Peptides against a protein of PDB entry 3OGK. Designs and how they scored, part 121

Target 1, 307 residues: chain A of PDB entry 3OGK
Amino acid sequence: ATPDRLSRRFPNLRSLKLKGKPRAAMFNLIPENWGGYVTPWVTEISNNLRQLKSVHFRRMIVSDLDLDRLAKARADDLETLKLDKCSGFTTDGLLSIVTHCRKIKTLLMEESSFSEKDGKWLHELAQHNTSLEVLNFYMTEFAKISPKDLETIARNCRSLVSVKVGDFEILELVGFFKAAANLEEFCGGSLNEDIGMPEKYMNLVFPRKLCRLGLSYMGPNEMPILFPFAAQIRKLDLLYALLETEDHCTLIQKCPNLEVLETRNVIGDRGLEVLAQYCKQLKRLRIERGADEQGMEDEEGLVSQRG

## One batch from the design tools (peptide; made by RFdiffusion4, then SolubleMPNN)

Design b1_p19_8_s3 (from b1_p19_8, 10 letters changed)
Fold by OpenDDE base, seed 4:
Structure b1_p19_8_s3 (fold): chain B 307 residues (1-307), chain A 19 residues (1-19)
Amino acid sequence: as target 1 above (307 residues)
Amino acid sequence: SSLEELEFPEREALPKKFV
């Protein structure tokens, strides 16, 4: 579809989702004139899509100028921006969005590639937003953002229900979790084993409504931190967990209300049996083969045709 | 709440620690 055709056909469009090329084709093969650029769409949004409140770009090229134009054109009418696996922007573009779109409810940049200049965008969001419901920068590389700004967001945004972050040390998020009283979903962080302090995470307190989670680098020593609320867990993302088959079995048995599981092949047929036994509400299961598991010949550690 | 649609992400299947 072309932007002009869309606006003419749907002048009152409230939600737009655009999909660019598949990931395998993105970095090497986007010619300048490819439909992967959001620029013509942002132009059309600015001129003709005056009711647009939700924008989702997936695998698109997005410049800072595009973000700035979008931000200024939609301002507080923009409720949702998803930069899903996008590239071509910097944190200046994000800063423009959060500066001008102070009523944004959903901000996503999951798996987006960008140049990080500073952490000002998150700081600005923390200082001025009270509407945020979903914040997702999972699988991104932010090194200059502050966990304190995330805490401030949680304190100020009482409707905040889902937060997915990069590799923050989970202990730096204690204040965030305390503030995020309505948080239902959390993904990311970083659990770092310390041989000298094996129980460093045992006092970690999660939001009371937390039911969807995926803690990065969670091993068997950290896994017990979930046990107090495991019965309320509806979704687990274990793809980046450091759990073996038996650890999966242990955790799954404690999650009778599990609806969605994402994990690696390490769950094995045994883990699948346990899953079938204990998780009667399971709706979705994703099992991916990790590179670390390619050499495992153990039938118990691999999902076979029996599972 | 404007929760995201439940999708499986197209992400690396290996833990980031090993990438």
Scores: peptide ipSAE 0.033, ipTM 0.634, DockQ to the pose 0.144; fails the geometry check
Fold by OpenDDE base, seed 3:
Structure b1_p19_8_s3 (fold): chain B 307 residues (1-307), chain A 19 residues (1-19)
Amino acid sequence: as target 1 above (307 residues)
Amino acid sequence: SSLEELEFPEREALPKKFV
């Protein structure tokens, strides 16, 4: 579809999702006139899609100029922006979005590639937004943003229900978790094992409504921090956990209300048996093959095709 | 066309420690 045909057919369009080229295409090999650039769509949004409140770009090339134009064109009418696996922008583009779209409810840049200039975009969001419901920069590498701004967002955004972050030290997020009283979903962070302090994370207090969780680098020593609320967990993301087959079994048996599990083949047939036994509400299961499992011939850690 | 909500976001299969 062309942008112009879309606006003519649907002048009152409220939600737009665009998909760029599949993973196999390197963004640097995309011709300038390729449909992978958001520019012609942003132009059409600005001119003709005046009721558009939700934009989702997936695998698109997005410049700071595109973000600035989108931000100014939609302003406080923009409720959702998802830069899903996008590239070509910097944190200046993000700053423009949060500066002009002060009522944004969903901001996602999961797996996007960008140049980080500063942490001002998150600070600006913290200072001015009270509408945020979903913040997701999962699988990104922000080094210049402050956990304190995340805490401020949690304090000011009463409807904040889902937050996914990069590799913040989880102890730096204590203030965030305390402030995020309505948070239902959290993914990311970094659990850093300390042999000298095995109880380093045992005093972590999670939001009372937390039921969708994916802690990065969670090992068997950190896993017990979930046990007090494991019965309320409905979704687990264990893709980036450091759990073996037995650890999976231990955790799964404590999550009888689990509806969604994402993990690696390390769960094994044994873990799947435990899952089937204890998780009767399971709706979705994702098992990925990890590279760490390449060469561990341990029979227990492989999901057989027969299971 | 039913927007088949891709049930799972495409993620790298590797744990972050290996990326």
Scores: peptide ipSAE 0.035, ipTM 0.650, DockQ to the pose 0.137
Fold by OpenDDE base, seed 1:
Structure b1_p19_8_s3 (fold): chain B 307 residues (1-307), chain A 19 residues (1-19)
Amino acid sequence: as target 1 above (307 residues)
Amino acid sequence: SSLEELEFPEREALPKKFV
């Protein structure tokens, strides 16, 4: 569809999701000249989609100018912005969004590629937003943002339920976790093993309602930090965990209420057997092939056709 | 395979530590 056709058909549209790269079967249905740029859509949103509250761009090219135009056009009416696997913008574009859209509830830039100029966007969000429910910059590499701003967001946003971050040292998030009293979902961070201080993470206090979790680089030494609340875990993302088959078995046995598991082939047939035995509420299972598994000839770490 | 792609967002299968 063209932007102009969309606004003519649906002038009262509240939610828009655009995908720049469709599946191969839909590729022939997308005009070649659409280029994956959001610019014509942002123009149409600004002019004709006055009730639009939710915007989701997936695999699109987004400029800072596009973000600035969108921000000014929707202002406090924008409740959701998802830049899902987008590219072409900088943190200046994010700054414009958070400056003008002070009532935004969902801000996502998961897997987006951008140029980081500074951490001002997160600071501005921390200073002015009290409405945030979902913040997601998972699988991004922000080096200039402050964990203190994340803590401020948690303190000010009482409805904050889901936060996904990049590779923050998890110990820098202690203040955030203490402030985020209603947090149900956390993904990301970085657990860094220290052979000289194996218990450095044992004093981590997670939010009491936390039930969806994906800690990056969690190894078997760090895994015990989950045990006090493993029975309340509903979703577990182990894609970026450093757990072997036996570690998977150990953790899964402690998660009887698990509904969603995302992991790698390292779970093996043994891990799948344990999963079937202990996780009777499982609804979704994702098993990906990891690069670390290509070299491990250990038969136990492979999911066979039996699983 | 095809159902899993519908249920889960596309993510890189490789842990960042190994990329």
Scores: peptide ipSAE 0.034, ipTM 0.661, DockQ to the pose 0.166
Fold by OpenDDE base, seed 5:
Structure b1_p19_8_s3 (fold): chain B 307 residues (1-307), chain A 19 residues (1-19)
Amino acid sequence: as target 1 above (307 residues)
Amino acid sequence: SSLEELEFPEREALPKKFV
């Protein structure tokens, strides 16, 4: 579809999702005119889609100018922006969005590639937003944002239910977790093993409603921090956990209410048997083949066609 | 559950620590 055809047919459109080319094509020279640029769509949104509240760009090229135009055109009417696996923007574009769209409820930039200039966008969001429900910059590399701004967001946004972040040290998020009283979902962070302080994470207090979780780099030594609320867990993202087959079995047995599991082939046929035995409410299972699991001679940690 | 909840992210299967 072309932008002009969309606006002409649906001038009162409230939600738009655009998909660019598959990831395999992103490694090739993207032709300048392949249709992966959001610019013509942002122009059409600005001029003709005046009721648009939700925008989702997936695998698109997005410039700071595109974000600035979108921000100014929609302002407080923009409730959802998802930059899903997008590229071409900087944190200046994000700053424009949060400056002009003060009532945004969902801000996502998961797996997006961008140039980081500063942390001002998160600070501005912390100072002025009280509407945020979902914040997701999972699988991104921010070095200049402050965990204190995330804590401020949690304090000010009473409806904040889902937060996914990059590689923040989990101990820097203690204040955030304390403030985020209604948080149901958390993904990301960084658990860093410390041989000198093996118990450094044991005093972590998670939000009482937390039931969807994916802690990055969680190993068997850190896994016990979940045990006090494991029966409450409904979704686990273990793709970036450092758990072996037996660790999976141990954790799964403690999660009888698990509905969604994302993990690697390391779960093995044994882990799948345990999952079937203990997780009777399971609705979705994703098993990815890790590159590190390719060529493991041990039959343990491989999911067969029989499992 | 919305269709969006059904989409899994297209992530690398290798843990981030090893990438």
Scores: peptide ipSAE 0.032, ipTM 0.637, DockQ to the pose 0.167

Design b1_p19_8_s4 (from b1_p19_8, 12 letters changed)
Fold by OpenDDE base, seed 2:
Parts: structure tokens; sequence; C-alpha cells
Structure b1_p19_8_s4 (fold): chain B 307 residues (1-307), chain A 19 residues (1-19)
């Protein structure tokens, strides 16, 4: 479809999702020149799509100028922006969005590639937004943002239910978890193993409603932090966990209400048997091949046709 | 199984420690 044909057919469009061309290697850096440009679509949104409140760009090139134009054109009418696996923007473009779209409820940059100038975009969001429900910059590398701004967002946004972050040390998020009283979903962070302090995470207090979880680098030593609320867990993202087959079996048997599991082949046929035995509410299973598993000859860590 | 959806990745899952 062309932008002009879309607006003529659907002048009252409220939600738009655009998909660019996929890249061959989704785990590598996103080239600045791959996918489709959003510019002609942003022009059409600005001129002719006056009811648009939800925008989802997937695998597209997005410039700071595109974000600035979108922000000014939609302002407080923009409720959802998803930059899903996009590239070509900087944190200046994000700053424009949060400055002009002060009632945004969903902001996503998951797996996007960008140039980081500063942390001002998250600070501005923390200072002025009270509407945020979903914040997702999972699989991104923001080095200049503050955990304190995330805590401020949690205090000010009482409808905040889902937060996915990059590699924050989990102990820096203690204040955030205490403030995020309605949080149901958390993904990301960093659990850093310390042989000298094996219990450093055991006193972590998670939000009482937390039921969808994915902790990056969670190993068997950190896994026990989930046990007090494992029966409440409905979704697990174990793609970036450091769990072996037996660790999967140990965790899964404690999660009888699990509905969604995302994991690697390391779960094995044994883990799938345990999953079938204990998780009678399971709706979705995603199993990915890990590059670390390509060299593992251990048959127990492989999902066969029996699973 | 009571599974509504079984999905496989568009890419190899690499733990962030290996990326």
Amino acid sequence: as target 1 above (307 residues)
Amino acid sequence: SSLEEVSFPEREALPKSFV
C-alpha cells in the first residue's frame, strides 16, 4: 500500500502498523540503510491521519526528523509508539516524542539501533508523564539513562503494568520495584554472579502483582529468588537466562500457573515432560536455538520430535 | 498438549552474555 492510498481509504484510521524488510541476521547490528523509510508515512500521518493514536514501525528506518514531525503532528493524541527493531534515530528523536506526547501510554524501542547522546529523554518522561502503562527498551544498550528516572516513572505512572529494560544491575532497580506497585511484567536487567556474595539477590522484593518475568543472566544460584512467588508466574522469558535442563525442570515444577514459556533448546525433552506434567494452563511455547547449544552434544539438552 | 501456539525464532537466540 502507498501512504496516500491508505489515508484516502481510511481517513479515520486510529492504529497503524508498518513492517519493513527483515534482515538476514536479527542478532547482529542493524545497518543504518536497511528496511523501509518511515518519512513518506510520517508525512501522510501529519497531513491526513488526524485520528491516529497508535503507531507501530517494525524493521524500518526512522530519523530524528521523522520522530519530531510525528511528535508535533500527534502531540497528546499519540497514545502508542512502537519502534520495533528500527534504526536511524538518536536519543534526540526520543526526547522530541516524550516532550510533545506527554500522554503517551506505550513507548517501545525493543531491539532498535540508535545513537545515544544523553539520558534526557528518560528524564523528561519521568518529569512530565503520568499516563505511561508500558515502557519497553528491551534488547537495547542505553548507558546514559538513570535508574532513578525509572523509579520516578514508577511513582508518577500509577497505571504502569509492563516494563522491559536493558542491562541495568538488578540491585539498582530496588527503588523502582518498590515504587512500581501495579507492575505485572518485568523483563531485562542484569544478574551478575558474584562467587564471594552468592546471596546478594536473595533479599530482592518484587512488585506484588508480578506474574510475567524475564531476568537476563539468571543462573541456578539466582533462580531461588523466584520461588516465593513462582505459583503466581504466568509468563517466563528464559531466552537470556543461564539455566541448564535440570534448572528448567526445577523452576517449571514450581510454576503450575504458567501460560507462556519462551526458552532455548536446553530445556530438552526432559524439561518438556516436566512442563506437560506440571503446567496444565500452558498456552504458548517458544523454543529458540542458542548458538551456545550448537556445540553441545548433550542429547538431554535437545528438543526432539517427541517433545 | 493444551498449547494454542508453538513458535520458533526468526533468529538464533543468543544469551546476552554471548552477544
Scores: peptide ipSAE 0.020, ipTM 0.571, DockQ to the pose 0.476
Fold by OpenDDE base, seed 1:
Structure b1_p19_8_s4 (fold): chain B 307 residues (1-307), chain A 19 residues (1-19)
Amino acid sequence: as target 1 above (307 residues)
Amino acid sequence: SSLEEVSFPEREALPKSFV
């Protein structure tokens, strides 16, 4: 499809999702005429798609100029921007989006690669947005953003229901969790084991409505922090957890309302048996091969065709 | 409800802990 054909066919388009070529094709000499650049689409959005509220770019090349043009063209009419596995922009482009699109409800840059200049984009979002429902920069590397701005967002955005972050120390997010009274989903953070302080995370207070969770680097020592609300958990992302097969079994037994599980092969056939026994509401199971599992000859940590 | 199994989705298989 070409941008001009899209606007001619659908001048009243409210939601656009563009997918670039799969990653396997990105390693090949991408011809310059790659439909992977958002520029011609942003030009068409700016000129002809005046009712567009939701934009989702997946595996696209996005420049700061593209983001600035999109931001100015849609302004407060832009409710959703998803930069899903995109590249080519900096935090200046994000700053333009949050400066001009002050009523944005969903901002996603999950798995995007960018140059981080500063944390101003998150600060600007914190100062001016009250509409945010979903913030997702999961699997990104922001080192210059403040957990205080995330807390301010939680305080000001009463409809905030889903937040996914990079590698923030979870203890820095205590203020955020206290402010995020309506939060249903949290993914990311960083749990850092302290051999000298095994109870380091036991005083964490999670939002009362939290039911979709994925804590990065959660080991068996940190896992008990979930037990007080495990019965209300509906989705677990254990892809980046440091749980063995037995730890999976222990946690799964405490989650009878689990609907979605995302994990690695380390769950094993035994973990799948426990899952089938205790999680009767399970709708989706995702099992990935972890890098750690390629070296472990231990039969217990592998999902076979029997599981 | 039928279980939807997604065995090989498009996420990179490497946990961040190993990168």
Scores: peptide ipSAE 0.014, ipTM 0.557, DockQ to the pose 0.397
Fold by OpenDDE base, seed 5:
Structure b1_p19_8_s4 (fold): chain B 307 residues (1-307), chain A 19 residues (1-19)
Amino acid sequence: as target 1 above (307 residues)
Amino acid sequence: SSLEEVSFPEREALPKSFV
């Protein structure tokens, strides 16, 4: 569909989702007129889609100018922005969004690639937003943002229910977890094993309503931090966990209310049997092939066609 | 409720070169 055809057919459109080409094709196909640029869509949104509250770009090229134009055109009417696997912008574009869209409820940039200039965008969001429900920069590389700004967001945004982050040290998020009283979902962080301090994370206090969880780099030594609330877990993201088959079995047995599991082939047929035995409420199972599993010749770590 | 099982091929590691 062309932008102009969309606005003519649906002038009162409230939600727009655009999908670009697969990421592998995005790097090879940088012609200026590629259908992967959001620019013509942002122009159409600005001019003709005055009721648009939700924008989702998936695998699109997005410039700072596109974000600035979108921000100014929608301002406080923009409730949702999702930059899902997008590229071409910097943190200046994010700063424009949070400066002008002060009532944004959902901000997502999951798996997006960008140039990081500074952490001002998260600071500005922390200073001015009280409406945020979902913040997601999962699988991104931010080095200049502050965990303290994330804590401020949690304190100010009473409706904050889902937060997904990059590789923050989990201990830096203690203040955030204490402030995020209504948080139901958390993904990301970094659990850094310390052989000299095996109890490093044992005092971690999670929000009481937390039921959807994905801790990055969680190994078998850190896994016990989940046991006190494992019975309330409804979704686990184990894609980036460092758990073996037996660790999966141990954790799954403690999660009888599990509805969604995302994991790697390391779960094996044994883990699937345990899952079927203990998780009677399971609705969705996602199994990815891990690159590192090519080296695990252990027969138990493969999901067979019999599972 | 029908279990939805979805397998995905290996995510190509995000090329580190986007720094």
Scores: peptide ipSAE 0.012, ipTM 0.511, DockQ to the pose 0.333; fails the geometry check
Fold by OpenDDE base, seed 4:
Structure b1_p19_8_s4 (fold): chain B 307 residues (1-307), chain A 19 residues (1-19)
Amino acid sequence: as target 1 above (307 residues)
Amino acid sequence: SSLEEVSFPEREALPKSFV
């Protein structure tokens, strides 16, 4: 569809989702006039889609100018922005969004590639937003943002229910977890094993409503931190966990209410058997192969047709 | 409930070598 055709057909459109081409087709040869640019759509939103409150760009090229135009055009009417696997912007574009869209409820930039200038966008969000429900910058490379701003967001945004972050040291998020009283979903962080401090994370307190979880680099030594609330877990993201087959079995047995599991092939047929035995509410299973696992057809920790 | 298996080949999971 073209932007002009969309606005003519749906002048009262509230939600727009655009999908660009798959990343595999996005080699360095994206012509300037490629249909993957959001610019024509942002122009159309600004001019003709005056009721649009939710925007989802997936695999699109998004410039700072596009974000600035969108931000100014929609202002406090913008409730949702998802930059899902997008590229072409900097943190200045994010700053424009959070500066102008002070009532934004969902801000997502998961797996987006951008140039990081500073952490001001998260600081501005922390200073002015009280409406945020979902913040997701999972699988992004932010080095200049502050965990303290995340804590401030948690304190100020009483409806904050889902937060996905990059590689923050999980101990830096203690203040965030204490503040995020209504948080139901958390993904990301970084668990860093310390041989000299095996109990480094044992006193980590999670939000009481937490039921969707994915801790990056969680190994078998850190896994016990989940046990006090494992029975309330409904979704696990173990893609970036450092768990073996047996560790998966141990954790799964403690999660009888699990509805969604995302994991690697390391779960194996044995882990799937345990999953079937203990997780009677399971609705979705995602199994990914690691880059090194693609050649291991006959090794333990493979999911076969038997599993 | 029908189990929906979804594969997303586009995310790099940690390689088994990190486990």
Scores: peptide ipSAE 0.018, ipTM 0.569, DockQ to the pose 0.289; fails the geometry check

## One batch from the design tools (peptide; made by RFdiffusion4, then SolubleMPNN)

Design b1_p20_1_s1 (from b1_p20_1, 11 letters changed)
Fold by OpenDDE base, seed 3:
Formats: sequence, structure tokens, C-alpha cells
Structure b1_p20_1_s1 (fold): chain B 307 residues (1-307), chain A 20 residues (1-20)
Amino acid sequence: as target 1 above (307 residues)
Amino acid sequence: DEKLEARRKYLEEERRNRRL
């Protein structure tokens, strides 16, 4: 489909999702005809798609100029921007988006690759946005953004329900969790074990409505922080947890209302049995391959075809 | 725990590689 044909057929389009080619094709030798650039689409959006409020680019090349044009064209009408596994932009492009689209509700750049110039985009978002419902920069590399800006966003955006972040130390997010009274979903952060301070994370207070969770690098020593609200957990992302088979069993037994589980093959047949026994409301199960294939043959951590 | 540390390193590397 060409951008121009889209606007002619659907002048009242409210939501657009564009998918680029698989990342294997995103090598620097992208032929001009790759169709992976959002530029022609942004031009069409700017000129002809005046009702467009939701834009989702997946595996596309997005420049700062593209983001700036989109931001200025849609302004406060833009409710959703998802840069899903995109590349080619910097934090200047993000700054333009949050500067001009002050009523944005969903901002996602999960797994996107970009050049980080500064943390101004998050600061600007914190200073001016009160509409944000979903913020997702999971699996990104931000080093210059401030947890305090995230806290400010939580304080100002009362409808904030889902936040996925990079590798913030979880203790730096205490203020954020306190402010995020309506938060239902949190993914990311970083748990860092301290042998000298085993209770380091035991005083963490999570938002009362939290039911979808994926803490990065959560080990068996940190896992108990979930126990007080495990019964209300509906989704667990354990892809980046440091849990063994037995730890999975322990946690799963405490989550009878679990609907979605994402984990590694370390769950094993035993973990799957426990899951089947205790999680009768399970709707989705994702099992990815883990490090165990690289020679950590924990025989118990293999999911057989019988599962 | 050396096993946990190795797993952490693997996951950290996987995360980095997914961003590339």
C-alpha cells in the first residue's frame, strides 16, 4: 500500500500501524526501496490524515525530522505513539513529540535503538503532560533520564496505569511507586543483590492495583517482595528474572489468578505441572529459550514436548 | 551464587543484543 492511497481510501483513519521488515534486513545496507522509512507516511499523515490519533511504527527507520513533522502535524490530537523496535532517531525527536503532543496518552519506544543526547524529553513530559496512561521504554538504553521525572509523571498523570522502564535501580523508583496510585502494570527496573543487605528490597511498597509485573533480575532472595500481593497478580514477566525451577514453583503457587506468564524453559516440566495445578485462569503462556541451552544442563529446567 | 551471576550476565547480554 502507498501512503497516498491510504488517505484517499480512509480520510478519517484514526489508527495506523506500519510494520517494517524483520531486523535481519535492517543492516546498514538498507536499499532505498526497503520501504522501512516512515518519512513518506509521516508526510501523508501530516497532509491528509487529520483524524489520526494513534500511530504505531514497528521495525521502521524513524528520523528526528520525521518525529518533529509528526509532532507538529498532530500536536494535541496525537494520543498514541509507538516506536516499536525502531531506529534512526535521537532523544531530540522524542523531545519534539512530548513538547508538541502534550495530551499524549501512550508513548512507547520499547526495544528501539536511538542516540541519547540528554534526558530532556522525559523532563519535558513530566513538566507538561497530565494525560499519560502508558509509558513504555522497556528494553532501551537511557542513561541520562531521571527517576525523579518518572515520579513527577506518576504524580501528575492520574490515569497512568502501565509503565515499563529500563534498568533503573528499583530503590530509586520508591517515590515513583508511591506516586503512581493507579498503576496496574510495571516492567523493568533492576534488582541488585547485596549480600550485606539482604533486606534491601523488603520495604518496597508497590502500587495497590499492581497486577501485571516484570521485575528485571529478580532472584529468589528478592521474590518474597511479591508475596504480599501475589494473589492479585494476573500477569508475570519472568523473562529477565533470575529464578530457577523451584523458585518458579514457589511463586506460581502464590499466584492463583495468573492469566499471563512469560518465562524461560527453566520453568521445566515441574513448573508447568505446578502452573496447571494452581493457575486455572491461565490464558497465555510464553516460554522462551534461556541460558540453560548453553551448557547449564539443569535437567529439571527442560520443557519436554509432553508439556 | 555463580549460577545466578552467569544467568544475570546472559540476560544482560541478551538485552543488549536485542537493542542492536
Scores: peptide ipSAE 0.509, ipTM 0.924, DockQ to the pose 0.568; fails the geometry check
Fold by OpenDDE base, seed 5:
Formats: structure tokens, sequence, C-alpha cells
Structure b1_p20_1_s1 (fold): chain B 307 residues (1-307), chain A 20 residues (1-20)
């Protein structure tokens, strides 16, 4: 569809999702005619889609100017912005969004490529937003944002239920976890083993409602931190965990209510047997290739038990 | 563990590649 056709037919559109080209195409010169730029859509949103509250750009080229225009056009009516695997913007664009869209509930930049100028966007979000439910910048690299701002967000946004972050040291998120009383989902962070401090993470306190989890670089030494609430875990993302087959077996046995598992082929047949034995509520299984298959294209195995 | 370190490096590289 073209922007013009959409607005004429659906002037009261509340939700828009635009999909660009596969990620591989983003590395090449993208012709202007492929529809990968959000600019014409943002123009149309600004002029004609006055009820639009949810925008999802997937694999699109998004500039700071586009974000600024969108932010100003929708302001507090914008509830959801997902920049899913997008590129072309900087943190200035994000700053504009959070400055003007103070009632945003979902902000996602997962796997987006951007230039980080500063951490002001997260600070601004922390200072003014009380509506946030979902914050997701998983698989991104932010070096200039503050864990303290994340804590402030958790404290101020009582409906915050899902947070996915980049490579924050998990210990820097202690305050965040304490503040995020209603958090149900957390992904990301970074666990960093210290041979001199094997119990470095054992005193981590997670939010009481946490049931969807994916900790980056969690090894067998850190895995026990999950055991106190393993029975309430519904989703595990182990794609970036450092668990061997036996570790998978150990963890899976403790998660009888597991519904979604994402992991690597290291789970092996034995892990799958244990999964079948202990996780009777499993709905989705995703298995990706591991380090042992370096140099090969990533193969994803998806098994869905949804009837 | 050398194996875990290698796996970590692989995953870190994979993450970097996804952000390009």
Amino acid sequence: as target 1 above (307 residues)
Amino acid sequence: DEKLEARRKYLEEERRNRRL
C-alpha cells in the first residue's frame, strides 16, 4: 500500500505496521524506490492519520527528522513506537520521541542500528514518563545511558511489565530490579564471571512477578540465581546463555511451567528429552546454531505445539 | 573455561553483526 491510499481509506487508523526489506538488504545500497524509508509515511501520519497511536517500523530507514516529525505530530497520543531492526537515526531522534510523547507505553528499538550521541533520551524518559509498560532496546549497544535512569523509570512507571536491555552489567541493575515491582519480563544485561568472586551474583533479587527471562552470558555458576523462582518461569531466552547440555537439563527440570524456550543446539537430544519430560506446557521451542557451527549460516529450528 | 570463553566471543560477535 502507499501512504496516500491508506490514509484515504482509513483516516481513523490507530495502528500501523510497516515492513521493509530483510536485514541483509540493509547492508547494500538501498534504492529509494523500494519503500524502505519511513519519510513518506511519517508525512502522511502527520497530515492525515490523527488517531494513530501505534507505529511499528520493521527494517525501515528512519531519520531523526522522521522521528521528530512523528513525535510532534502524535505527541501524547502516541502509545507505541517500535523501531524494530531499523537504521538511520541517532539518539537525538529518540530524545525527540520521549520529549514529545510523554505518555508512550511501548518504546522498542530492538536490533536497531543507530548512532549514540548521548544518554539524554533515557534521562528524559525517566524524568517525565509514568505510563511506560514496555521498554525494549535489546540487542543494541548503549554506552552513554545510565542504569539510574532505568531505575527511575521502574520507580515511576507502575505498569512497567517488560524491559529488555543491552549489555548492562547485571549488578548495575540491582536498583532497577528493586524498583520494578511489577516486572514480568526481563532480557539482556551482562553476566561477567569473576574467578575471584564466584558468588558475585548470588544475592541478586529479581522482581517477584518475573516469569519471562533472558540473561546474557549466564553460565552454570550464575544459573542458580534462577532456582528460587524457576517454577514460575514461563519463558526462557537462552540464546546468549553460556550453558552446556547438562546445565540445560538442570535448569529445565526446575521450570515445569515453561511455555517458551529459545536456545542453541547445545541443548542436544538429552536436553530435549528432559524438556519433554518436565515441561508439559511447552508451546514454543526455538533452537539456533551454536558456536560449534561457527562460519555456517544461522539455522533456526522452530517447533510450535500450538494446535 | 576455554570453551565457555570461545562461546562468549562467538555470541558477542554475533550480536555485533546483527547491529550492523
Scores: peptide ipSAE 0.505, ipTM 0.921, DockQ to the pose 0.566
Fold by OpenDDE base, seed 2:
Structure b1_p20_1_s1 (fold): chain B 307 residues (1-307), chain A 20 residues (1-20)
Amino acid sequence: as target 1 above (307 residues)
Amino acid sequence: DEKLEARRKYLEEERRNRRL
């Protein structure tokens, strides 16, 4: 479909999702007329889609100018912006969005590639937004944003239920977790083992409603921090955990209400057996390949065709 | 643990590669 045809057919459109080509195609000399640019769509949104509240760009090229135009055109009517695996913008574009769209509820830039100029966008969001429900910059690299701004967002946005972040040290998020009283989902962060301080995470307090979790680089020494609330966990993302087969078995046994599990082949047939035994509410299982396929001679931690 | 370190490095690299 073309932008102009869409607006003519659906002038009252409230939600738009556009999918571009796979990223591999985006790095080649992309012709100017390539359907991967959001520019013509943003123009159409600005001019003709005046009821649009939700925009989802997946694998699109998005410029700061596109974001600025979108922000100014939709302003406080924009409730959802998802830049899913997009590229071409900087944090200036994000700043424009949060400056003009002060009632945004969902802001996602998961797996997007961008140039980071500063942390002002998150600061501006923290200073002015009280509507945010979902914040997701998982699998991104921000070095200039402040965990204090994330805490401020949690304090001010009482409907905040899902937050996915990059490589923040988990201990820097203590204030955030304390403030995020209604948080149900958290993914990302970074757990960093310290041989000199094996219990440095044991006093970490999670939000009381937390039930969807994916901590990055969680090893067997850190895993016990989940045990106090493991029974309420409904979704686990272990794709970036440092757990072996036995660790998976231990954790799964403590999560009888688990509905969604994402993990690696390291779960093994044994882990799948334990999962079947203890997690009767399981709805979705995702198993990805991991590093273990390349080097471990040991049959332990491989999912066979029998599983 | 050398195994854990190797796994961490692999995952970190995978993350970097997905962002590029």
Scores: peptide ipSAE 0.508, ipTM 0.925, DockQ to the pose 0.561
Fold by OpenDDE base, seed 4:
Structure b1_p20_1_s1 (fold): chain B 307 residues (1-307), chain A 20 residues (1-20)
Amino acid sequence: as target 1 above (307 residues)
Amino acid sequence: DEKLEARRKYLEEERRNRRL
C-alpha cells in the first residue's frame, strides 16, 4: 500500500506498523526502493494521519529529518515510537523525538543502527518526561548516555514498567533499580566478572515487581542474584547469559512460574526435561544456536531432535 | 574460566554482527 492510499482509507488511524526489508536486504541484496524509507510515510502522517498515536517502523531507513518531522507533527499526541531494527538516523533524531513528544509512553530503538553524537536525547527524556512506560534500546550501542539519566527517568516516570538497555555495567544501574519501583521487565546491562571481587553483584537489589528479565553475560556466579525472586519470574532471556546446562537446570527449577524462555542450545535435553518438569506454565520456548555447538556433539549441552 | 571468556567473546561478537 502507498501512504496516500492508507490515509484516504483510514484517516483516523491510531496505530501504524511498517515493515521494511528483510535483513538480507541490508546487504544490498534487495533494492533500496522497496519501501525501505519512512520519509513518504512520515510525510503522510504529518499531513493526513492526525490521530496517529503509535508508530512502529521495522527494518526501515529513518533519517533525522524524518524523526524531526514526525516529532513536530505528532508532538504530545505521539505515545509510541518503535524504531525496530532501523537505520539512518543519529541521536539528534532521537533528541527531536523526546524534545517534542514529551508524553511519549513507549520509545524503542531495539537493534537499530545509528550514529551516536551525544547522550542528550536520554538526558532530555530524563528532564522532561513523566509518562514513559516502556524504554527499549536493547541491542544498541550507546556509549555516551548516562545511567544517571536512566535513574532520573525511573524516578520521574512512575508508570515505567519495562526497560531494556545496552551494555551498562549493572552496578551503575543500582540507583535505577531502586528508583524503578514499578518495573516489571528489565533486559540488558552487562555483568562483568571480577576475579578480585567475585561477589560484587550479590547485593544487587531488583525492583520488587520484576518478573521478566534478561541480564547480559550473567554467569553461574551471578545467577544466584535471581534466586530470591526466581519464583516470580515469568520470562527469562538467557540468550546472552553465560550459563551451562547445569546452570540452566538450577535456574529453571527455581522458576516454576516461567512462561517464556529464550536461551541457547546449551540448555540441552536435560535442561528441557527440567523445564518440562518444573515449568508447567511455559507458553513459549526459543532456543538459538550457541558457540559450542560444532564441537559438542557428545556433550550434554546439545538439544537433540528428540525434543 | 577460559570457557566462559570464550563464550562471552562469542556473544559479544554476535551482538556486534547483529547490529551491522
Scores: peptide ipSAE 0.512, ipTM 0.925, DockQ to the pose 0.543

